# Ledger of designs, part 21: peptides against a protein of PDB entry 4XPM

Target 1, 160 residues: chain A of PDB entry 4XPM
Amino acid sequence: VMLHSKNVKGFLENTLKPYDLHSVDFKTSSLQSSMIITATNGGILSYATSNNDVPKNSINEINSVNNLKMMSLLIKDKWSEDENDTEEQHSNSCYPVEIDSFKTKIYTYEMEDLHTCVAQIPNSDLLLLFIAEGSFPYGLLVIKIERAMRELTDLFGYKL
Target 2, 67 residues: chain B of PDB entry 4XPM
Amino acid sequence: DIKGTIAFDTHGNVIESTGVGSQRIEDIGDLSKVTLDAEGFAQVQGDSLLVHLYKRNDITLAVYTSA

## One batch from the design tools (peptide; made by RFdiffusion4, then SolubleMPNN)

Design b2_p28_3_s2 (from b2_p28_3, 15 letters changed)
Fold by OpenDDE base, seed 3:
Structure b2_p28_3_s2 (fold): chain B 160 residues (1-160), chain C 67 residues (1-67), chain A 28 residues (1-28)
Amino acid sequence: as target 1 above (160 residues)
Amino acid sequence: as target 2 above (67 residues)
Amino acid sequence: SEKEEEELKKKLKELHDSILKEIEDQLL
């Protein structure tokens, strides 16, 4: 089954939902944004956001989209730098992960007061990017993005 | 009897926190260095609270109780 | 007490496993 762009959008929307644990009294906010961007230019291929109350074609929507574009570009740049930096790859902000037979890395980045997490979809030119509030713990965010990538096997090996 | 919890990964990043655990995130640095027994358990005295540790699958759960 | 300690260990282990299961179940 090939994952179409519309299916990707729906998948990203599903990743926005918060955690609400019952074993312990712990819950998170929804992700602010979930995105698939290009590793080359940081261009947004697909995205979902929890802030959907803005009218379409409004100035607020334009500002929101522009903000996402800015963040995606900044995070792509950080990711690119870290992929070429051995020291950064050994920091606590980098999680080497193996999904099936493919190796990738998950990076955590604090963007202003937001918690972000980015990972290269295995063997692809694409990055999966989660943006959350500062209250969303990084350890859980890493688990979330790692598990999410396991559901994107159709994008493994995708080249631009 | 549980006053709070912290779950954290091998990088020292929080997975969840509750109760007094939410106010003691800085404890992770020391808790991550505690030697666990063969079953993955340990107890550590911290301030006026007792911390019970259990680690499996690279996730450590710390439970805070009264000493 | 020893009995209380063992009960707490059991709860700790169950709590750990429950957290993991809930995280996995709430992914999508």
Scores: peptide ipSAE 0.734, ipTM 0.951, DockQ to the pose 0.827
Fold by OpenDDE base, seed 4:
Order: sequence, then C-alpha cells, then structure tokens
Structure b2_p28_3_s2 (fold): chain B 160 residues (1-160), chain C 67 residues (1-67), chain A 28 residues (1-28)
Amino acid sequence: as target 1 above (160 residues)
Amino acid sequence: as target 2 above (67 residues)
Amino acid sequence: SEKEEEELKKKLKELHDSILKEIEDQLL
C-alpha cells in the first residue's frame, strides 16, 4: 500500500505510543513529537505531537508548532554538520545501519532537557525525527526509529 | 532475588533500567568490557551485588542480584 | 550449585528474549 500524506501522518501518530514492558518494571512516556522533515531546509513535511488537547489556532498551538519548527531546523543543521564530520560519525551518538541493503545513519542529540534522534530515510531528501522526554533512554529511542524506518519503504529514494 | 536490571546496546546506551540498575548506569562502561563465554554469559562481582550478564543480538542484559 | 546456576542462566535468557519481544510487539 502506497503511503499518502494522510497515511504518513497516521503512521507518525502511531509512533508516539509509549513502551510499557511487563517482563520488567519499565515504562516510558509517549514521544513528544514525531516528524518527517526535509534534509535540505529542515522544513516540516508531516508531524504528530502528543499534546493534542490544545485548541485549534490558539496561541499555545502556534507556539508549539513554532517550537517544533525551531527544533527541526536546529537538528537538521547539526545533522548536516555531522554528515561532513568523520569524527562525529564515529562517536557513540551515531549508529550506522543497513535496511534492505540501503545504508543510513541514526544520530542522537540532546536538545535542552529532551532526547532526540534523527535519521535520513534511505536515499531520500527526508529525515525522520523523534523527540522524547529526557527520561526516554537513547538506546531504546534508536531501536524505535530504526524499526520505524523499516516501515517507510515507500519513502525510500524520495527526492524533492 | 533480582534487585534490578540494565539493558544496553553496543554503544553503551541504555535500552531499559529498573531497580538498583537505574542507579548504576555508570556500570555500563565496565560491563561492556567483560569477556563473555561461548553462550554469551558472564558473572561479575560488584558492590554488594552480583551482576549477571547475557548478550545476544547486540543487546546486553545485566541482572543485579544479592547472590 | 551447578544446577541452580543453569536455572539462573535460563531465566536470564528468557528475560532477555521477553524484553526484545515486548519491544517489537509495541513498535507500531
């Protein structure tokens, strides 16, 4: 099934759900935000947030969206810098991964008190971005985004 | 008998932590250097606690017990 | 004892597998 714009947003909304393990007494919060942005300019193509109780067109909603735009731009800039930095690509904050013979990288970035991770969708001009609270472990966040990318094969090779 | 757990990846980043494991994240540095047997197991004596290690599929589980 | 050690290893492996399974089951 081909992913349409509405399907993408629905997918991102599904990624927001928390982990709640019963084998061990461990649970996370929901992701704060899940986004697909452009690798070129950091523009938001699609997004989902866990704070959906904000009235439409309210000042709080506007501020929230503007904050997402700012974070996405900052993370895109950092990602772009790291893609041109061999040292950063060999740090513990970079995970080289291969999905169906397509190579990409997952980066983790601290954003104030938030934990974030970003990955280029294979051979595309798009980045997948997860934003979580500081209590969300980076190792689990990396697993989450890697597995999520495996479900976005329709976006592989997408060029702007 | 389990006092806590830590699961971590090959980069030393936490996947999950519980109990005393949540207070011993700094142990990952040393635990990641432990030589495992052919089946992926190891045992390390810590501060008053015994740490049992099992690694498979690039994920290491550390279980803290009193014995 | 040796038997108790083997049982503990078994529990450790099962716990590891359970954690992974739960993570995968709760992905999407």
Scores: peptide ipSAE 0.732, ipTM 0.951, DockQ to the pose 0.881; fails the geometry check
Fold by OpenDDE base, seed 2:
Structure b2_p28_3_s2 (fold): chain B 160 residues (1-160), chain C 67 residues (1-67), chain A 28 residues (1-28)
Amino acid sequence: as target 1 above (160 residues)
Amino acid sequence: as target 2 above (67 residues)
Amino acid sequence: SEKEEEELKKKLKELHDSILKEIEDQLL
């Protein structure tokens, strides 16, 4: 079974769900956004956002989509720079990981007051991008995106 | 009684925090340098609170108590 | 006492493992 566009959208929507730990009194907000973008241009192939009261085709909706496009491009650019920078790859903001014998990296980036993390889907031209509120801790965000990538095996090796 | 907790990874990034731990994230720098015993445990006396450490699977849990 | 110390260690370990389990159980 291959992952189609509708399935990808649904998957990304599922990634939005928060954590609610009862072992300790700790819970997070939902992710603000979850996206799959191209590593080359930062183009959005699929995305999901937390529900809000923004009417369809409203100015606020347009601004929201444009904001996602802007953030995607900015994060892609920073990712590209870091992938060509040995020092940045050894920084504390870079998590080298291995999934099914494929090596990739998870980067954490602070965007204004938001916490973001991005990772190249193994052996592909695609990036998975999570955007969360500043209250969402980076360590947990990294775990979340790593586990999410493990569920995207259908996209491994995907080339544009 | 537990006054708070901090769980953090090997990069010093928070996984979760509660209680007084949420106000003491800056402690991670020092806590990450503490030598643990063979079973992964340690205790560190803070200013007024005792910090109990346990590390396994690259995740360190710090528990703050008064004693 | 040593008994109290062992009980505390047990609680700490259980809490650590519980946190990990909850995180894994709440993924996609």
Scores: peptide ipSAE 0.733, ipTM 0.951, DockQ to the pose 0.915
Fold by OpenDDE base, seed 5:
Structure b2_p28_3_s2 (fold): chain B 160 residues (1-160), chain C 67 residues (1-67), chain A 28 residues (1-28)
Amino acid sequence: as target 1 above (160 residues)
Amino acid sequence: as target 2 above (67 residues)
Amino acid sequence: SEKEEEELKKKLKELHDSILKEIEDQLL
């Protein structure tokens, strides 16, 4: 019944897939990364990334992982700041949502040329984080992370 | 005769854009202020195109046509 | 014409709903 680490990893990998709408001629790129991180320290508990053609234990892999760690920490810090800032919570970059009677917020952040979206898993010490290319529209990214979060009920209320 | 589309949320953020709509993202600011009828529809004359609006469930669809 | 307007409205509504449905269907 509980979501194990392998299941979480697989779930995150599934979130990477792009949208390809047929009702309109619209396609997105795949998400660059999808992560579950701690709200306390920004530590990565699980992650998936596109372009997995990096050799294991290579310098490029180390740099890639370090980059993810850096981004997760930066986003966590920004998230923490915004959670303590009423003005930021009322900004256009904050989406208050309710999932199964749990209130949470979705934040959008521009990280250099990347579009990122982060949300606290309801009543938990965990954050779900999507990183996409700048071409991925924020409105769609918000929908994606909100819908994805609804599939992580096993993590609702998780405390470190 | 759809020339393009823009779908956007209540924050004015794009959900999708196609055709001429992709080149008119700046229109969202004005389109979001348009008063819709009881059924959620409106029409707005743009520079050269007619914009047809439909909003439901906090998602607005703008469809650009020549007429 | 009035008929054309109604047809266009119908198309808008259907397109709106189709977009959202596709988004939901392509989540996972």
Scores: peptide ipSAE 0.733, ipTM 0.951, DockQ to the pose 0.865

Design b2_p28_3_s3 (from b2_p28_3, 15 letters changed)
Fold by OpenDDE base, seed 5:
Structure b2_p28_3_s3 (fold): chain B 160 residues (1-160), chain C 67 residues (1-67), chain A 28 residues (1-28)
Amino acid sequence: as target 1 above (160 residues)
Amino acid sequence: as target 2 above (67 residues)
Amino acid sequence: SEAAKKALREELAKLHEDILKEIEEQLL
């Protein structure tokens, strides 16, 4: 079964939900945004955001979308640089992972006061991108995005 | 009695923190260097609190107690 | 005591497991 656009959107929306642990008294905020973007140009193919209190076609909506576009482009650019930098690939901000025999990397990036995490969907031209508040710990973001990618097997090998 | 916790990965990044652990994230640097026993446990005196360590599957849990 | 230490070890291991289980359960 192939993952269609509407299914991708719904999946990204589901990734927004916060953690609320009971084994320890720990909880997070929701992700600010969850996106699938192109690795080539940083174009947004699909996205979800927690801020849904903005009227359609309003200036605020336009600004929010523009911000997402800017962030996606900036993160894509940094990702591209790091993918061509051996030193960056061995930093504490890079997590090599293997999913179903496919190798990929997870990167954590500080974006102003936000915590971001990005990873190439295995063997594809696509990146999965999580944007969270600064209170969302990076270690948990990495776990979240790694586990999320395991659910996107339909996108493995996707080429533009 | 547990006063707080920190869970962190092999990169030293936090997974979760609670209680006094949330105020002692800087301890991760030293805690990551502690030699664990064959079962993955260690005990370290940290300031006025005792830190109990357990590592499994590349994730370390630090539990802070008064004794 | 050694008995108390052993008990604490078991609790620590259990807590470690519980945290990870909850994280996995709350992913999606």
Scores: peptide ipSAE 0.730, ipTM 0.953, DockQ to the pose 0.865
Fold by OpenDDE base, seed 1:
Structure b2_p28_3_s3 (fold): chain B 160 residues (1-160), chain C 67 residues (1-67), chain A 28 residues (1-28)
Amino acid sequence: as target 1 above (160 residues)
Amino acid sequence: as target 2 above (67 residues)
Amino acid sequence: SEAAKKALREELAKLHEDILKEIEEQLL
């Protein structure tokens, strides 16, 4: 079964949910945003955002979307730079991972007061991007995006 | 009684933190350098709390107790 | 004591496992 746009949107929406652990008294906020963007231009192919109760087609919604576009572009640019920087690839903010024999990297980036995490979907022109509040731990964010990426096998090898 | 916890990865990034652990994230630097026994355990005396460490699958759990 | 230490280690290991299980269960 091929993952279509609608399915991708739904998947991203599902990734927004917070953690609420009971083994220890720990919980997170929901992700602010979950996105699939192009590695080439940082263009948003699909996205989900936590409910802010912003009316559809309102100026506030437009501004919110514009902000996402800006963030996606900035993160894409930094990702591109790091992919061409050996030192950054060996920094503490880079997690090399292997999924089904495909190698990729997970990067963590601080964006103002937000915690972000981005990873290239294996062998594709696509990036998976999580944006969370600053209270969301990076280690957990990395685990989340790695596990999420494992569910996107239909997008492995996707070329624009 | 557990006073708090910190779980962190090999990069020193937090996975979870609770209780006093949430206020002692800076301990990760030192905790990551602690030599563990063959089973992955260690105990480290902090300021006033005892830190119990367990590492498995590249994730370290630190549990803070009074004794 | 060694007995107390052993019990605490077992608790620690169990907690470690529980945390990871919960994280995996709450992915999607």
Scores: peptide ipSAE 0.730, ipTM 0.953, DockQ to the pose 0.861
Fold by OpenDDE base, seed 4:
Structure b2_p28_3_s3 (fold): chain B 160 residues (1-160), chain C 67 residues (1-67), chain A 28 residues (1-28)
Amino acid sequence: as target 1 above (160 residues)
Amino acid sequence: as target 2 above (67 residues)
Amino acid sequence: SEAAKKALREELAKLHEDILKEIEEQLL
């Protein structure tokens, strides 16, 4: 099944849902945002947000979109810097991962009071980006984004 | 019997925490250095709590109990 | 006792497995 723009949007929306464990009394909030952005300039190709109670075309919606654009650019810049920094790639904030014989890296970044996680979709010009509240633990966020990438095989090798 | 839990990865980042474990995230540094037996288990006596450790698939679970 | 220790180990291992299963089940 090929991923079209609508399918990607729906997929990102599905990633927003929280964890609610019963084996232990642990639950998270929903992700604030889930995005696919370009690795070249941080442009947003697709996104989903939990803050969707804002009227369309309202000032609040515009502000939220602008905030996403700002965060995506900032995270892309940090990612780009780290991809050229050997020490950063060996820090606790970097997870080397292999998916279907493709190697990629997962980075965790704290942005203000938010927890973020970004990873290059294997062999592509695209980044998958999760933004969560500060209460969302990084270890779980890393697991989430890794498993999510495994479902995006149609985007592997995507070049702009 | 369980007073709390912490699950964490090989980078020392939290996967989940509950109960007293949520207040003892700083324990991860020491817990990650504990030598486990051949089956991946260990017990560590804390201040007032006993910590039971189990590691499998690069994920460590710490369970805090009174005894 | 050793029996109690074994039971506790089994409980711990099961809890570990259950947590991971739930995480995987709630991914998407």
Scores: peptide ipSAE 0.729, ipTM 0.953, DockQ to the pose 0.882
Fold by OpenDDE base, seed 3:
Structure b2_p28_3_s3 (fold): chain B 160 residues (1-160), chain C 67 residues (1-67), chain A 28 residues (1-28)
Amino acid sequence: as target 1 above (160 residues)
Amino acid sequence: as target 2 above (67 residues)
Amino acid sequence: SEAAKKALREELAKLHEDILKEIEEQLL
């Protein structure tokens, strides 16, 4: 099964869904945003947001998109710094993982009052980025992005 | 009767929390150091509550009950 | 009671499994 651009958008939209556990009385909010960005310059290749009630072509929509662009750039910069910092890679904010013999890392970043996590799609120039509210626990966020990344095998090895 | 739960990973980050567990996230530091038996279980008495621990697949579940 | 202890352990193990199962099922 090949993942096309349209399928990527739909996939990201699906990742926005909240958790609602019944084994224990626990539920989360939806992800605020889910994005695939370039590791080189933080450019957004695809994105989904839970707040889609803004009219199209409105100033508010433009500002929202610009905000996402800014966040993407900031997170990319932080990620780039950490990838060149041994100490940061050994902190509790870094989760080394292996998917299909490919090694990558998941980073958690606090951005204002938001919880974010980012991971390089294995052997690619792409980053998967989740942005959630501060109430979304990091441990669960890490699990979510790791499992999501396992579904993006078609993007493994993607080079710009 | 369960009063609350905390599930956390090896980094000490929360996966889920409920009930009194949501108010005792700070317990993770100590709970992560508890020696588990061969089956991955332990019990810790902190205060009026008893904490039951079970770890499997690098995820620890803490269940709070009355002592 | 050892019987009670065993029952409690089984409940914990099942709860642990159920939580993770739900998390996996609700990914997408």
Scores: peptide ipSAE 0.729, ipTM 0.953, DockQ to the pose 0.868

Design b2_p28_3_s4 (from b2_p28_3, 15 letters changed)
Fold by OpenDDE base, seed 4:
Structure b2_p28_3_s4 (fold): chain B 160 residues (1-160), chain C 67 residues (1-67), chain A 28 residues (1-28)
Amino acid sequence: as target 1 above (160 residues)
Amino acid sequence: as target 2 above (67 residues)
Amino acid sequence: SAAAQAAAKAALKQLHDDILKEIEEQLL
C-alpha cells in the first residue's frame, strides 16, 4: 500500500504509544512528538504529538508548533554537523544501521531535559525524529526508531 | 529472588531498568567490560548483590540477586 | 548444584528473549 500524507500522519501517531513491559516491571511515557523533517532545512513535513487537548488555532497550539519547529531546526543542524564529522560518527551517540541493504545512522541528542533521536530515512532527504521525556532510555529509543524506519520503505530514496 | 534488572546495548545505553538496577546505571561501564563465557553468561559479585549477565543479539541483560 | 546452575542460566536466557519479544510486540 502506498504511503500517502494521511497514512504518514497516522503512522507517526502510532509511534507515540508507550512501552509497558510485563516480563519485567518497566514502562515508559508516550513519546512527546514524532516527526518527519527535511534534512536540508529542518522543515516539518508531518508530525504527531501526545498533547492533543490544545484547541486548534489557539495561542497555545501555535506556541507548541513553533517549539517543534525550533527543536527540529536545532536537531537538523546538529545532525548536519555530525554527518560531516568523522569523530562524532564514532561516538556512543551514533548508531550505524543497515535496513534492506541501505546504510543509515541513528543519532541521540540531549535537548535540554528531553531525549531525542534522529535518523536519515535511507537514501532520502528526510529525517525521522522522536522526542521523548528524559525518563525514556536512549537504548530503547534507538530500537524504536530503527524498527519504525523499517516500516517507511515507501519513503526510501525520497528526494526533495 | 530478583532485586532488579538492567538491559543495555553495545553503546552502554539503557534499554530498560527495574528495581535496584534503576539505581545502579553507573554499573554499566564495568559490566560491559566483563568477559562472557562461550554461551554468553557471566557472574559478577557486587557490594551486596550478585549480578548475573547474559548477552545475545548485542543486548546485555543484568539481573541483580541477593545470592 | 550443576542442575540448579543450568536452570538459572536457562531462566536468564528466557527472560532476555521475553524482554526483546515484548518490545517488538509493542513497536507499533
Scores: peptide ipSAE 0.720, ipTM 0.953, DockQ to the pose 0.873
Fold by OpenDDE base, seed 1:
Structure b2_p28_3_s4 (fold): chain B 160 residues (1-160), chain C 67 residues (1-67), chain A 28 residues (1-28)
Amino acid sequence: as target 1 above (160 residues)
Amino acid sequence: as target 2 above (67 residues)
Amino acid sequence: SAAAQAAAKAALKQLHDDILKEIEEQLL
């Protein structure tokens, strides 16, 4: 059963929340953005951003959305290249994972000073994309996106 | 007597870091090569700090102490 | 002592598990 668009967006919004551990004195910032994009052309199907209290249709909102579109396309392109590169798939930036017998890969990419993480939703034409500040450690970002994908089973196998 | 921690994955990427661990991320390269005992533990003497290692489920925790 | 070392190992293991548990709990 496919999730409603609002449910997907709500899920993405929930992924923005930071970690704040008390077992050790460690906390992160919120994710800057969380998106589901197409693997075909990097088109944004759903997204959430932190501190999105900007007036609707304002210049700031337009710039923000355009920036997300740009980053989405760039990351999609890198992902596509890496999916066709055996060496890149065995680098420290690639995490092969298996979720419910579905195989997928998680990639980490440095985008300027931002830490990004992208993964193909298993057997689908969709990518899940997290964008965080540089202070957000990659290992944790990978865990976050892997666990997030486990909650998106409704999108497994989704084809455009 | 914990002075800091680093948790890292099998790729050498940080999961969390605290205290002196946050300033010693470069230690991961060497720590990842340490031979662990059958229970997943090891100790490594650093410069002035002792590093206690424990690995489980592909995640290594390094705890820095003075002794 | 051996007992102290055993306790230290137990604490280290517990901390490891606690960290991961918190991470899992704070996903959503």
Scores: peptide ipSAE 0.721, ipTM 0.953, DockQ to the pose 0.868
Fold by OpenDDE base, seed 3:
Structure b2_p28_3_s4 (fold): chain B 160 residues (1-160), chain C 67 residues (1-67), chain A 28 residues (1-28)
Amino acid sequence: as target 1 above (160 residues)
Amino acid sequence: as target 2 above (67 residues)
Amino acid sequence: SAAAQAAAKAALKQLHDDILKEIEEQLL
């Protein structure tokens, strides 16, 4: 099944769901946000958020959307810097991974009190971005975004 | 008998934590340096708890027990 | 005691695998 824009939105919404393990008594909160943004300018192509209690068309909604845009731009900038920094690529905040013979990197970034994770969709001009609460462990967040990218093969090689 | 758990990756980042493990995240630094046997197992005596280690697929599980 | 150790290792390995399997199952 081809992944169209409508399917992408739905996919991102599905990534918001929390983990609730039973093998061990461990559960997480939902992701705050899940986004696909451009690697060039940090523009948001698609996004999902768990913050649905804000009144529609309100000033608070505008502020939340603007905040999301700001975060995406900041993370894109940090990602761009790290992609040009050999030392940062060898830090504990960088996970080199290979998916179907495509190489990419997963980065973790602390943004205020939030835990974020970003990765370039293989061979594309797109970034996948997860934003979670500080209680969401980074190791699990990395696993989540890596596995999520494996489901976005239709976007591999996407160029703007 | 399990008092808690910590699962962590090769970067020392937490995957999950439960029980006393949630209060001992700082142990990962030392646990990551423990030499495992050929099957990927080890035991480490802590201050008051025994830590059972198993690593496979670059994921280490630490289980805290009283004995 | 050797049997006890073997059983403990088996349980630890099983728990490790269960955690990872459960994480994979809850991706989407």
Scores: peptide ipSAE 0.721, ipTM 0.953, DockQ to the pose 0.863
Fold by OpenDDE base, seed 2:
Structure b2_p28_3_s4 (fold): chain B 160 residues (1-160), chain C 67 residues (1-67), chain A 28 residues (1-28)
Amino acid sequence: as target 1 above (160 residues)
Amino acid sequence: as target 2 above (67 residues)
Amino acid sequence: SAAAQAAAKAALKQLHDDILKEIEEQLL
């Protein structure tokens, strides 16, 4: 079974939802954005964003998309560098994980006032990228992206 | 009588924080070094608060209570 | 007391489990 474009976007939209715990009085904001980008160029294949109070095809939407493109490229570049840096891979910003016998890594990156995390979809040319506000704790963000990645098995091994 | 909580992972990154825990994120450095018992528990006396620790599945929960 | 300690540990463990359960339930 292959995920269609609309299915992927719908999935990403679902990942935007915040946490609202009741066992403890803790809640997060929604993710600012959730994206699947190419590991090769940082190109956006699919994305979802919060605060969609922007008319379609408006100048504000264009600016928003352009900002996402910039961030995705920057994160891709940083990810690429870290994938070739053993020191960075052993930092507290790198989480080696294994999903269904496939190994990948989750990286956390602070982008100005935003908290981001990115992970290569196992054996693929794709990266899953979450962008959140600075109030969104990294540990929870890592859990979120790891669990989300487990739901993207259809993209495992995807090559461009 | 919980005054706050911090849950954190093995990298010292916060998973959640509440109450006084939100203002004591810097405690994670010391809390992560605490030796837990065979069941995964420990208690650490702080300034005016007692910190109760429990770790399972690589996630540590710190609960702050009064004395 | 020993009973109080046991109860406290049980509550702490339960809270830990509850937090994780909620996190998992609220993924998607």
Scores: peptide ipSAE 0.721, ipTM 0.953, DockQ to the pose 0.882

